# Peptides against a protein of PDB entry 3V4O, part 65

Target 1, 234 residues: chain A of PDB entry 3V4O
Amino acid sequence: DQPLAKDKVALLIGNMNYREHPKLKAPLVDVYELTNLLRQLDFKVVSLLDLTEYEMRNAVDEFLLLLDKGVYGLLYYAGHGYENFGNSFMVPVDAPNPYRSENCLCVQNILKLMQEKETGLNVFLLDMCRKRNDYDDTIPILDALKVTANIVFGYATCQGAEAFEIQHSGLANGIFMKFLKDRLLEDKKITVLLDEVAEDMGKCHLTKGKQALEIRSSLSEKRALTDPIQGTEY

## One batch from the design tools (peptide; made by RFdiffusion4, then SolubleMPNN)

Design b2_p14_7_s1 (from b2_p14_7, 7 letters changed)
Fold by OpenDDE base, seed 2:
Structure b2_p14_7_s1 (fold): chain B 234 residues (1-234), chain A 14 residues (1-14)
Amino acid sequence: as target 1 above (234 residues)
Amino acid sequence: MEEKLQSFSPELSE
């Protein structure tokens, strides 16, 4: 049986030109490439670059408005980030140095809100570092998540580690996107697809021992990004 | 051609 999506919506955020932090290069190309691929998969894609805190929060709010029962929601982020106490924080371009959780967007909070929409699938692709921010000792109090069995996290790197971009002849791509883009269109369960990406990434000599893809999922159905939208013909 | 790695992690300081 083929799973169906009521709709497919993606929010892609790439932050590069930070005001108080080192600038990045890869998010520009990575967001562009992922946008093209997801559109081929009939996702409604909103792609944004260099968002302030206010703009990021607004973008997430608008994204959430597009989610509903059975909708596939995908959030991709490329930029600076950190992880404290299992919570992932996306860093806006206007974040201070040092930044704290109050300056950033918590992914797990977004997940909570997505669950309230009764989505068919929640995918997070986080191309950011996951190192602890020692300047933020705040322990977030999050509401308990529902048991929805439709959650997939693709972390570009493992817990406590860094994510990297590679630069070659003026070009820059994130390591994660370098391998993800080659498989994203495959008609496979999303966790299987990501597992294959993880193996491909593991063969990269540049990031050996430095970056490894982590997949965290509770997905009880064979959901794929290629799943048809209900009421549409392919 | 030589490849260069760049971390997505900023250096934080007070």
Scores: peptide ipSAE 0.247, ipTM 0.775, DockQ to the pose 0.768
Fold by OpenDDE base, seed 3:
Structure b2_p14_7_s1 (fold): chain B 234 residues (1-234), chain A 14 residues (1-14)
Amino acid sequence: as target 1 above (234 residues)
Amino acid sequence: MEEKLQSFSPELSE
């Protein structure tokens, strides 16, 4: 039987205009393009740009309020980031230089909160670097995750590696979004879809040996972003 | 046209 979503909700965050860090360009276009695509998939999309720590935390809180049993939740982030000890940290635009975990939002903490909502699917698309932040040696003690078998991480790059944007003709797109956008509307299990994106990205000459998509998933059902919403006709 | 790559990694300093 076709899996059904109780609802589909996405929070898209693109941080570009950092106060104490190099500015980015791609998140603007990437968030815009992804917004349009997800809306075609009947996601309720909140798209935000250049969020401070306070604003990011509020956005996540509001996002969580929209989640409930069976709801598909998707979090997309494009901006500066880092990964320490397997924990992914999104960097707000007002983060200091250097920043620490206390200045950033931990994705795994968000996942834990999403699990408490008994969501039908949790998708994280993280278009950020995953390099170690040497200025923060704190090992965060996170709450143990539940076994929900509905989690998909799409990392724009490998652990310890960087994510890049390409500026072409005055416009910039992230490498990840460049390839993701071409397949996002396909009616396929999300992990299969991302795997195909990974293959496409692997053929990009600009980032060969520099950036590769990593998929980390625990998804026991054939869930797709194209899954219809319960009680609706498609 | 030339394509430019920019890393999403910030340059951190103490």
Scores: peptide ipSAE 0.252, ipTM 0.779, DockQ to the pose 0.781
Fold by OpenDDE base, seed 1:
Structure b2_p14_7_s1 (fold): chain B 234 residues (1-234), chain A 14 residues (1-14)
Amino acid sequence: as target 1 above (234 residues)
Amino acid sequence: MEEKLQSFSPELSE
């Protein structure tokens, strides 16, 4: 049986023009390219750049409003970030230096809210560093996640490691997106697809020993980004 | 051709 999505919705956030932190370049191109690809997959895509904390929270709220039972939800983030105690934090462009958890958006909190929507699939593609933020010693108390078996994390880098962008001849792209874009349209289970991306990334001489894709998933069904939307006739 | 890697990690300081 071909799995069906009730709908497919994606929120893409690329933060690059930080006020108190080094500017990035790759998120611009990465968001653009991913937007194009996801739209080809019939995702409803909201793509936003350079969001303040307020704007990011609003964007997430609006994104959640589009989620419902059986809907595929995809959150992509490219920008500064950190990971403390297994929790991923996306850094808004107006975050102070140093930033703390109260200044950032916790991905796991978003996941919890997505689970409450009874989504069919929750995909997180996080193109950010995963180093610990030593200036944030708070331990977030998160509610226990439900066992939904529909969660996929694609981390651009390993825990405690950095994610990189590559600039070549004036063009900048994230290493993760460089390889993800080549396979994103493939009709494969999302975890299988990401595994292949991981292998491709592993062949990159520039980031050997520096960056490697990590896949974390609890996906009990053969869900793919290419899954058709329920009720759609072709 | 120039290739440059840039980390997505900022330097933080108090």
Scores: peptide ipSAE 0.254, ipTM 0.779, DockQ to the pose 0.759
Fold by OpenDDE base, seed 5:
Structure b2_p14_7_s1 (fold): chain B 234 residues (1-234), chain A 14 residues (1-14)
Amino acid sequence: as target 1 above (234 residues)
Amino acid sequence: MEEKLQSFSPELSE
């Protein structure tokens, strides 16, 4: 039997206009493109740009309120970020220079809270750099995650590596979104879909040896973003 | 159009 979602909810955050860090361009277009695609997949989508720490935390809180047992939750982030000790940190636009973990939002903490909601699927699409932040010497002590077997991470780049955007005379796009958007509507297990995106990205001459998609998952069921919502007819 | 890469990596300094 095909898996069913109780509901499908997505929070998309694109941070570009940083106060103390270089400005970005791609998140604007990438959030817009992803919003339109996810809505075609019957996701309830909240898309926000240029969030302060306070606003980001509030957005995540509101997102969590929409989650419940069996709900598909998707978090997309495009902006500055870093990874220390396997933990991913999203950087708000008002973060200081240098920023530390106390200034940022830890993705794994959000995952823990999503697990408490007994969600049907947790998808994280992180379009940010994954370099270590040497100015943050904090070793995070996180609570152990539950074994829910419904977690998928799509990292735009490898651990310790950078993510890039393509700049030209027109609108800029992130490398990750450039390839993700072509396959997002496919009716495939989400990990299979991302694997194909990884192969497509690997053929890009611009980022060969510089950026590669990493998929990290514990997904024991054949769940897809195209899975129907309970009570709906297709 | 010519395509160029821009890193998302910030320059951190104290």
Scores: peptide ipSAE 0.249, ipTM 0.777, DockQ to the pose 0.771

Design b2_p14_7_s2 (from b2_p14_7, 7 letters changed)
Fold by OpenDDE base, seed 5:
Structure b2_p14_7_s2 (fold): chain B 234 residues (1-234), chain A 14 residues (1-14)
Amino acid sequence: as target 1 above (234 residues)
Amino acid sequence: MEEKLQSYSPELSE
């Protein structure tokens, strides 16, 4: 009865040292901590920092090559971003000011490609802002998604809102990762896990009324990040 | 330690 993964693969991207935009600090620590946690969950993890547009596209391509039928795919991104017309755009470190959709990577396009791989689970953890970019007037025309019922989005913030990191004298952490890391190893359906993270995050006095976790999912099976890989012994 | 927030949304300009 236990759902099985053929394999588990994760791509983690943290962009901090932007050329034309304010630099960030938290992605370094957040990617590191998430890497260690996902490896404990037997994910094959590729962690990359400060990627140009070219490098990001290559990383996504390589990630997709590791996906196949029944594979769990997880994409984590921390950095600058925006959302136009329900489409999420990750901003590379070499993006111009202002950036537009042609300079960025569309998450929904990646999802479409993941669906073609017939993955068992598609998880997106997006630690970025979701404000509209008024300098991008392009209306995306995306191919219709398939009904795979295996999609989970964990947005660090709600639609039209901002995501933040906490900066102090020490190492900075993103608000999202601050709470996600405490729950990630729990053996629970991924949507239930994220719901608990949302409640924990809602208690943060710093971001009350400013940042709230949004879960968007179409997941018809009780799948968890702790699901065992087929053929493995425990 | 004093805690400050940094937004992941930069101010854009032409």
Scores: peptide ipSAE 0.387, ipTM 0.843, DockQ to the pose 0.766
Fold by OpenDDE base, seed 1:
Structure b2_p14_7_s2 (fold): chain B 234 residues (1-234), chain A 14 residues (1-14)
Amino acid sequence: as target 1 above (234 residues)
Amino acid sequence: MEEKLQSYSPELSE
């Protein structure tokens, strides 16, 4: 009994050229490589780089418009970020210093909106730090999420910890994508796949004790990124 | 070549 997706849509955002914060390099490569992989999996992929707050919000809105009942939705973000009270915030390139929640996009808010679309699967791959932002003293009051049992978070790092990229003379992946890309095409339940990625990442000596993948899921079905799209013959 | 890590968490200040 193979699960089927009504459609598969992904939004990939890589922010690097921050105006008021240190510039990054890996998101360029990470978004590019992930785009190619997801397209091989028949995802409709929108890949964007260096988005302002306005552009990020618009991109998310457009992404949500592509979601519908049974659709697989995947959001990937690589860039600066933080986590306050369990809420993940993606930082636009034009964010001020310091930035606060009103300057950023809350992933959990996006999840809420995805649930309203009755998606078949919601996957978040967040290659960002999860340290608390002490300059953001806002306690967000979020609406209760529905119990949809179709949510998977792949955090590049643990709560309160940092995510990294390796600085080379040339371009290189971030730590998370370095290992994710090797397994992404495997026909496995997404949580199983990420678990294997976590083990692979754990072997990286550079980030031992500094960065570890965290999986948070409520997925009651054997959903995989390789699941075929309904009505499509290959 | 010494490999260095770049954090995705910038230093913030008022």
Scores: peptide ipSAE 0.398, ipTM 0.842, DockQ to the pose 0.823
Fold by OpenDDE base, seed 3:
Structure b2_p14_7_s2 (fold): chain B 234 residues (1-234), chain A 14 residues (1-14)
Amino acid sequence: as target 1 above (234 residues)
Amino acid sequence: MEEKLQSYSPELSE
């Protein structure tokens, strides 16, 4: 039988106009396009741009309030970021230079909170770099995760590597979204879908050897973004 | 047109 979602909720954050760091362009387009796609998949989508630390934390809190047992939760982030000791940190636009973990939002902490909601699916699409921040040598003590087997991470790049956007005369997608958007509506298990995106992305000449999609998942069910919402007719 | 890559990793400084 096809899995059902109690509801489908997505929070999309695109940070580009940083105060103390280089400005980006692609998050604007990427968030917009992803919003349209997810809405076609009947996600309730909150899309936000250029969030301060305070605003990001509030957005996450509000997002968590929409999660409940069986709900599909998707968090997309495009912007500056880093990864220390396996923990992914999203950088708010008002982050100082240099920034530390206390200035940023830890994705794994969000995951922990999502697990407490007994969600049906937790998807993280992180269009950010995963290089270590040498200015932050602290090891965060995170609460142990539960074994829920409903987690999917789509990293725009591999561990220790960078994610990029293409800049030219006009607006363009980030590398990750450039390929993700072409397959997102496919009725496939989310990990299978992302695997295909990875293959497509691997053919990009601009980022060969520089950026590669990494999928990290514990997903024991055939969950897809196209899964219907319980109580609805499709 | 020329395409350039912009990294999502800023150069940090003290």
Scores: peptide ipSAE 0.394, ipTM 0.841, DockQ to the pose 0.802
Fold by OpenDDE base, seed 2:
Structure b2_p14_7_s2 (fold): chain B 234 residues (1-234), chain A 14 residues (1-14)
Amino acid sequence: as target 1 above (234 residues)
Amino acid sequence: MEEKLQSYSPELSE
């Protein structure tokens, strides 16, 4: 009765040392913490930091090669980003100023490719801003998505809003990861888990009115990150 | 110690 994953694969990207944009700090810690947690959940985790456009595209390609029917795929990104016309763009460290869609990776395009793999679950955790990039006037033409009912987006912030990291005594964490890490190992449907994270984040006095978790999902099964891998016993 | 926020949104310019 419990859902099973054929395999569980995660790609974690943290971009901090931008060449033409302000540097960040939290992605280093956040990627590290998330890596440890996902490995405890038996994910095969590839964690990468400070990727150029070329490297990011290659990483995504390699990630896609690991996906197959029934595989749980999780993409985490922490860094600069923007959202135009409902499309989320991850910004590589070598992106120009200003950057455009052609310089960035579109998450929805990745989703389309993941769907072609007939994955069991597609989870996107996007710790990036979602503000409109006025310097990018291109309208992406995206391929139509399939109706797979296995998609979960965890946006660190609301549409058109910003995501933040906190700095305290030299230590920095993303607001999203600050709360996500406390619940990630819970054996709950992923959307339920994220909803609880959203409530926890909502109590953060630092980001009240500035950042709020948004969950966008079409998940018709009770799938959790804790779901066992097929053929394995726990 | 006081906490501060850093935005993940850069100021863009041409």
Scores: peptide ipSAE 0.383, ipTM 0.842, DockQ to the pose 0.769

Design b2_p14_7_s3 (from b2_p14_7, 8 letters changed)
Fold by OpenDDE base, seed 4:
Structure b2_p14_7_s3 (fold): chain B 234 residues (1-234), chain A 14 residues (1-14)
Amino acid sequence: as target 1 above (234 residues)
Amino acid sequence: MAEKLQSYDPQLSK
């Protein structure tokens, strides 16, 4: 009884060349590697780098247009970010310093919109810091989520903690992607797959006590990124 | 191989 996806669509965003914030390196390579892997999994992948607020909002809107009943939706973000009151905010490259929620994209708002599409699976892979933004005292009022039991969050780090990249010889990979890429093609329930990635990351001496993968899920079915698309050979 | 760890911390203050 293999679960089927109506389609599989992914939006990958890597922000690194910030105008008013420190530049990053890993998002370039991480987005590239993840793009190649997801395409091997028959995902329709849109990968974008260094998006302004306007461009990010447009990209999300276009991504949502590709979602429909039973479609697997995956959003990956690598860049600066923060978390206030359990809400994750992705920071565009043109965000001011300091930035506030009005300058950023709230992941939970995107999730709400994805739920309205009656997707088969919603996966968020957030490779960003989760520290509180003390310069933003706004308490966001979000629409209530539906009970869909098809949601998976893979946070590259723990609440209140930082995410890191490893730099060597001019190249850089995020800690999360370093381990995710080795397992992403495995035919396993996505939460099981991420759990194994978490264990692998836990063995990294560089981030011991500094970064740990957090999985937050409400997934009642054995859904995997390897699930075949309905109407195709598998 | 020597590796350097770089934080994604946006450094909210200049």
Scores: peptide ipSAE 0.309, ipTM 0.787, DockQ to the pose 0.743
Fold by OpenDDE base, seed 5:
Structure b2_p14_7_s3 (fold): chain B 234 residues (1-234), chain A 14 residues (1-14)
Amino acid sequence: as target 1 above (234 residues)
Amino acid sequence: MAEKLQSYDPQLSK
């Protein structure tokens, strides 16, 4: 039987113009391209650029309000970030130098809140570095996650590694989005889709040995981004 | 066409 989504909602955040950190270029184009693709998949998409901590928290709150039982939720982030003790932190544009967890948004905390909404699918696409932040000694105490078996993480890079963007004749794209965009519309289980993206990325001579996609999932059902929305005719 | 790689790392942990 074809899995159904009650609705499809995506929040896309691209942070580039940091106040206290190096500026980025790729998130602008990456958010734009991903927005267009997800809309073709009938996602309700909110795309935001250069968010402060306050604005990011508000955006996440508003995103969560759109989630409910059976809803597919997708969070995409492109920008600076780090990973401490298995927890991913997205860095707002107004984060201080150095930044700490209190200045950033923890993805796993967002996941916890999404689980409380009883979503049908939780997809995180994180186009950020995953290196340890040595200036943050905080050991996060997170509540145990529920066993919902509907979680997919697509990390643009491996644990402890960097993510990159490429500048090509004035245009910049993230390596992750470069390959993701070619397969995103395929009618496949999301983990299978990402696995193919990983293989495509692995064949790129530019990032060989530098950046590799990591898929972390607990997905017990054949859920795809192409799954139809309940009550709609196709 | 010229291609250049740039890291997302702000170099805080280097």
Scores: peptide ipSAE 0.297, ipTM 0.768, DockQ to the pose 0.611
Fold by OpenDDE base, seed 3:
Formats: sequence, structure tokens, C-alpha cells
Structure b2_p14_7_s3 (fold): chain B 234 residues (1-234), chain A 14 residues (1-14)
Amino acid sequence: as target 1 above (234 residues)
Amino acid sequence: MAEKLQSYDPQLSK
């Protein structure tokens, strides 16, 4: 039988107007487009732009409160970021220059908290660079993750690489969203969907050899973003 | 207008 979601909740964060770092353009449009798509999939979507560290932490806390057993949780982030020792860090707009892990939000910590909610699906779409932050050698001590077999990471780029945005005719879109938006509504297992996005991205002449989608998943069930919500609410 | 690729790398100028 087709899996059912108890509910579907998404938090979308797009950081552009950094105080101490180069400004970005694509997150504005990318968050908007993804919001519309996820709402078509009956997600309850909270979309936020240009969040400080305090605001980001609050947003994540509120997001976690909406999660419960069987709920599909999706976190999308577009902005500056880095990856140290396999841990992904989202950079708030008020982060200092240089920033450290203490100034940022660790995605894996969020995952740990999501697992405690016994969610039905945990999806992370991270549209950020994954280069090492040389200004921070701290190895985070993270709590051990549970084996929940319901985790999907969609990294806009591969480990140690950069993510890009394309500006055309005054508009900017992230490379990841450019291709993701074309397939997001498809009724397919989320890992299969992302794999197809990866292939599409691989054909982009602008990012060949520069950016490639990485999928990291432990998903033992055929779960899709199109899965219906349990009950008669939707 | 030509397409421009811009990195999300915070160390790069916009």
C-alpha cells in the first residue's frame, strides 16, 4: 500500500542579505517557487528570508513543534554554508566574518531532533556550498543518530564543492532549484526523483565539472512528497 | 544578456 503522511510540514529558509558576507540573489526566487510547489503537494509551508541566528533557531524550534509521529518534515535552505567533518552548517545573515560553527545551525543536529519526533520522512534540501570552513577546526560532538531509515539529503553540490546561482535577464535562480522545480511534483520515490534531477543538472553546460547534486539517503520505504495525508483533512 | 554564474562561496565577491 502507498505510504501515508500524518501531516506534511516544510520550513524554507533563504538567506541573501548578509551583513558581513557577499549578498546572494537566487534564494528569493527559489524559496518562492519551492513554496508554491510544496503547497500544491499539501505541505504546510513556512517560508522565511534573511534570518538572523536567533530567528533561524526559533524557526527551527517552531518547525520541530509541528513534527510528530508519521509527519513528513522537509527543510530547505538556500544561502551561505559550509561543511566540516561531514556536518552541514547553515549561515545566518548576521554571522560574523569569519564565522564559526557556534554562529551557525548544524543540520545534523536538526536531524537528530527530527528523529526524536518519530517522523515518517525527513528531507533536507541544502542549496549551499559544501566547502570546508578553514576558520573553524572544531569537531562537533553530535548525538548518535537513530536508525530510522527515513532520511534523504539532497545536496545542491558535492562534498567540498560550491553551489551556484545563474543570473539571466536580471533574474537569478540557483542551479539546484532550476532543475528541482521541474520534477518536484512527480509522484515518485523522493530518492528516484532527486536522481532524475541530478541527471538533468548534469547536462547543464554552465555547471559541468563545477556543481553536481549529491543524494545521501537511508530510505527503506517508497515515500514520495506526493504521498497523501492520512485522514480527511486534505 | 549572457548568463552569469555566481558562486555561493562567501569568500567570493558578488
Scores: peptide ipSAE 0.300, ipTM 0.767, DockQ to the pose 0.505
Fold by OpenDDE base, seed 1:
Structure b2_p14_7_s3 (fold): chain B 234 residues (1-234), chain A 14 residues (1-14)
Amino acid sequence: as target 1 above (234 residues)
Amino acid sequence: MAEKLQSYDPQLSK
């Protein structure tokens, strides 16, 4: 049987204009393109740019309020970030230099909160670097996650590696989004879809040996972003 | 068309 979503909600964050760190360019276009695509998939999409720590935390809180039992939740982030001990940290635009975990938002903490909502699907698309932050020596102690088998992480790059944007003719697009956008509307299990995106990305001459998509999932059902919303006949 | 990569690494991005 075709899985159904109670609802579909997405929060997209693109941080570019950092105060104390190098500015980025691609998140603007990437958020815009992803917003358009997800709306075509009947997602309720909140897309925000250049969020401070306070604003990011508020955005996440509001996002969580929209989640409920059976709801598909998707979090996309494009910007600076790092990964320490398997935990992904999104860096707000007003983060100090250097930043630490207390200045950033931990994705795994968000996942925990999403699990408490009994969501039908939790998708994280993280277009950020995954290099260790040497200035943050804190070992995070996170609450144990539930075994929900409905989690999908799409990392734009490998652990310890960098994510890149391609700039040409004044335009910039993240490598991840460059390939994701071509397949996002396909009616496929989300992990299968991302696997195909990974293969497409692997053919990119510019990023060979530099960036590769990593999929981390525990998804026991054939959930797709194209899954219809309950009570609708889309 | 010229293409170049820019890292999201805050230490490298400009």
Scores: peptide ipSAE 0.296, ipTM 0.773, DockQ to the pose 0.500; fails the geometry check

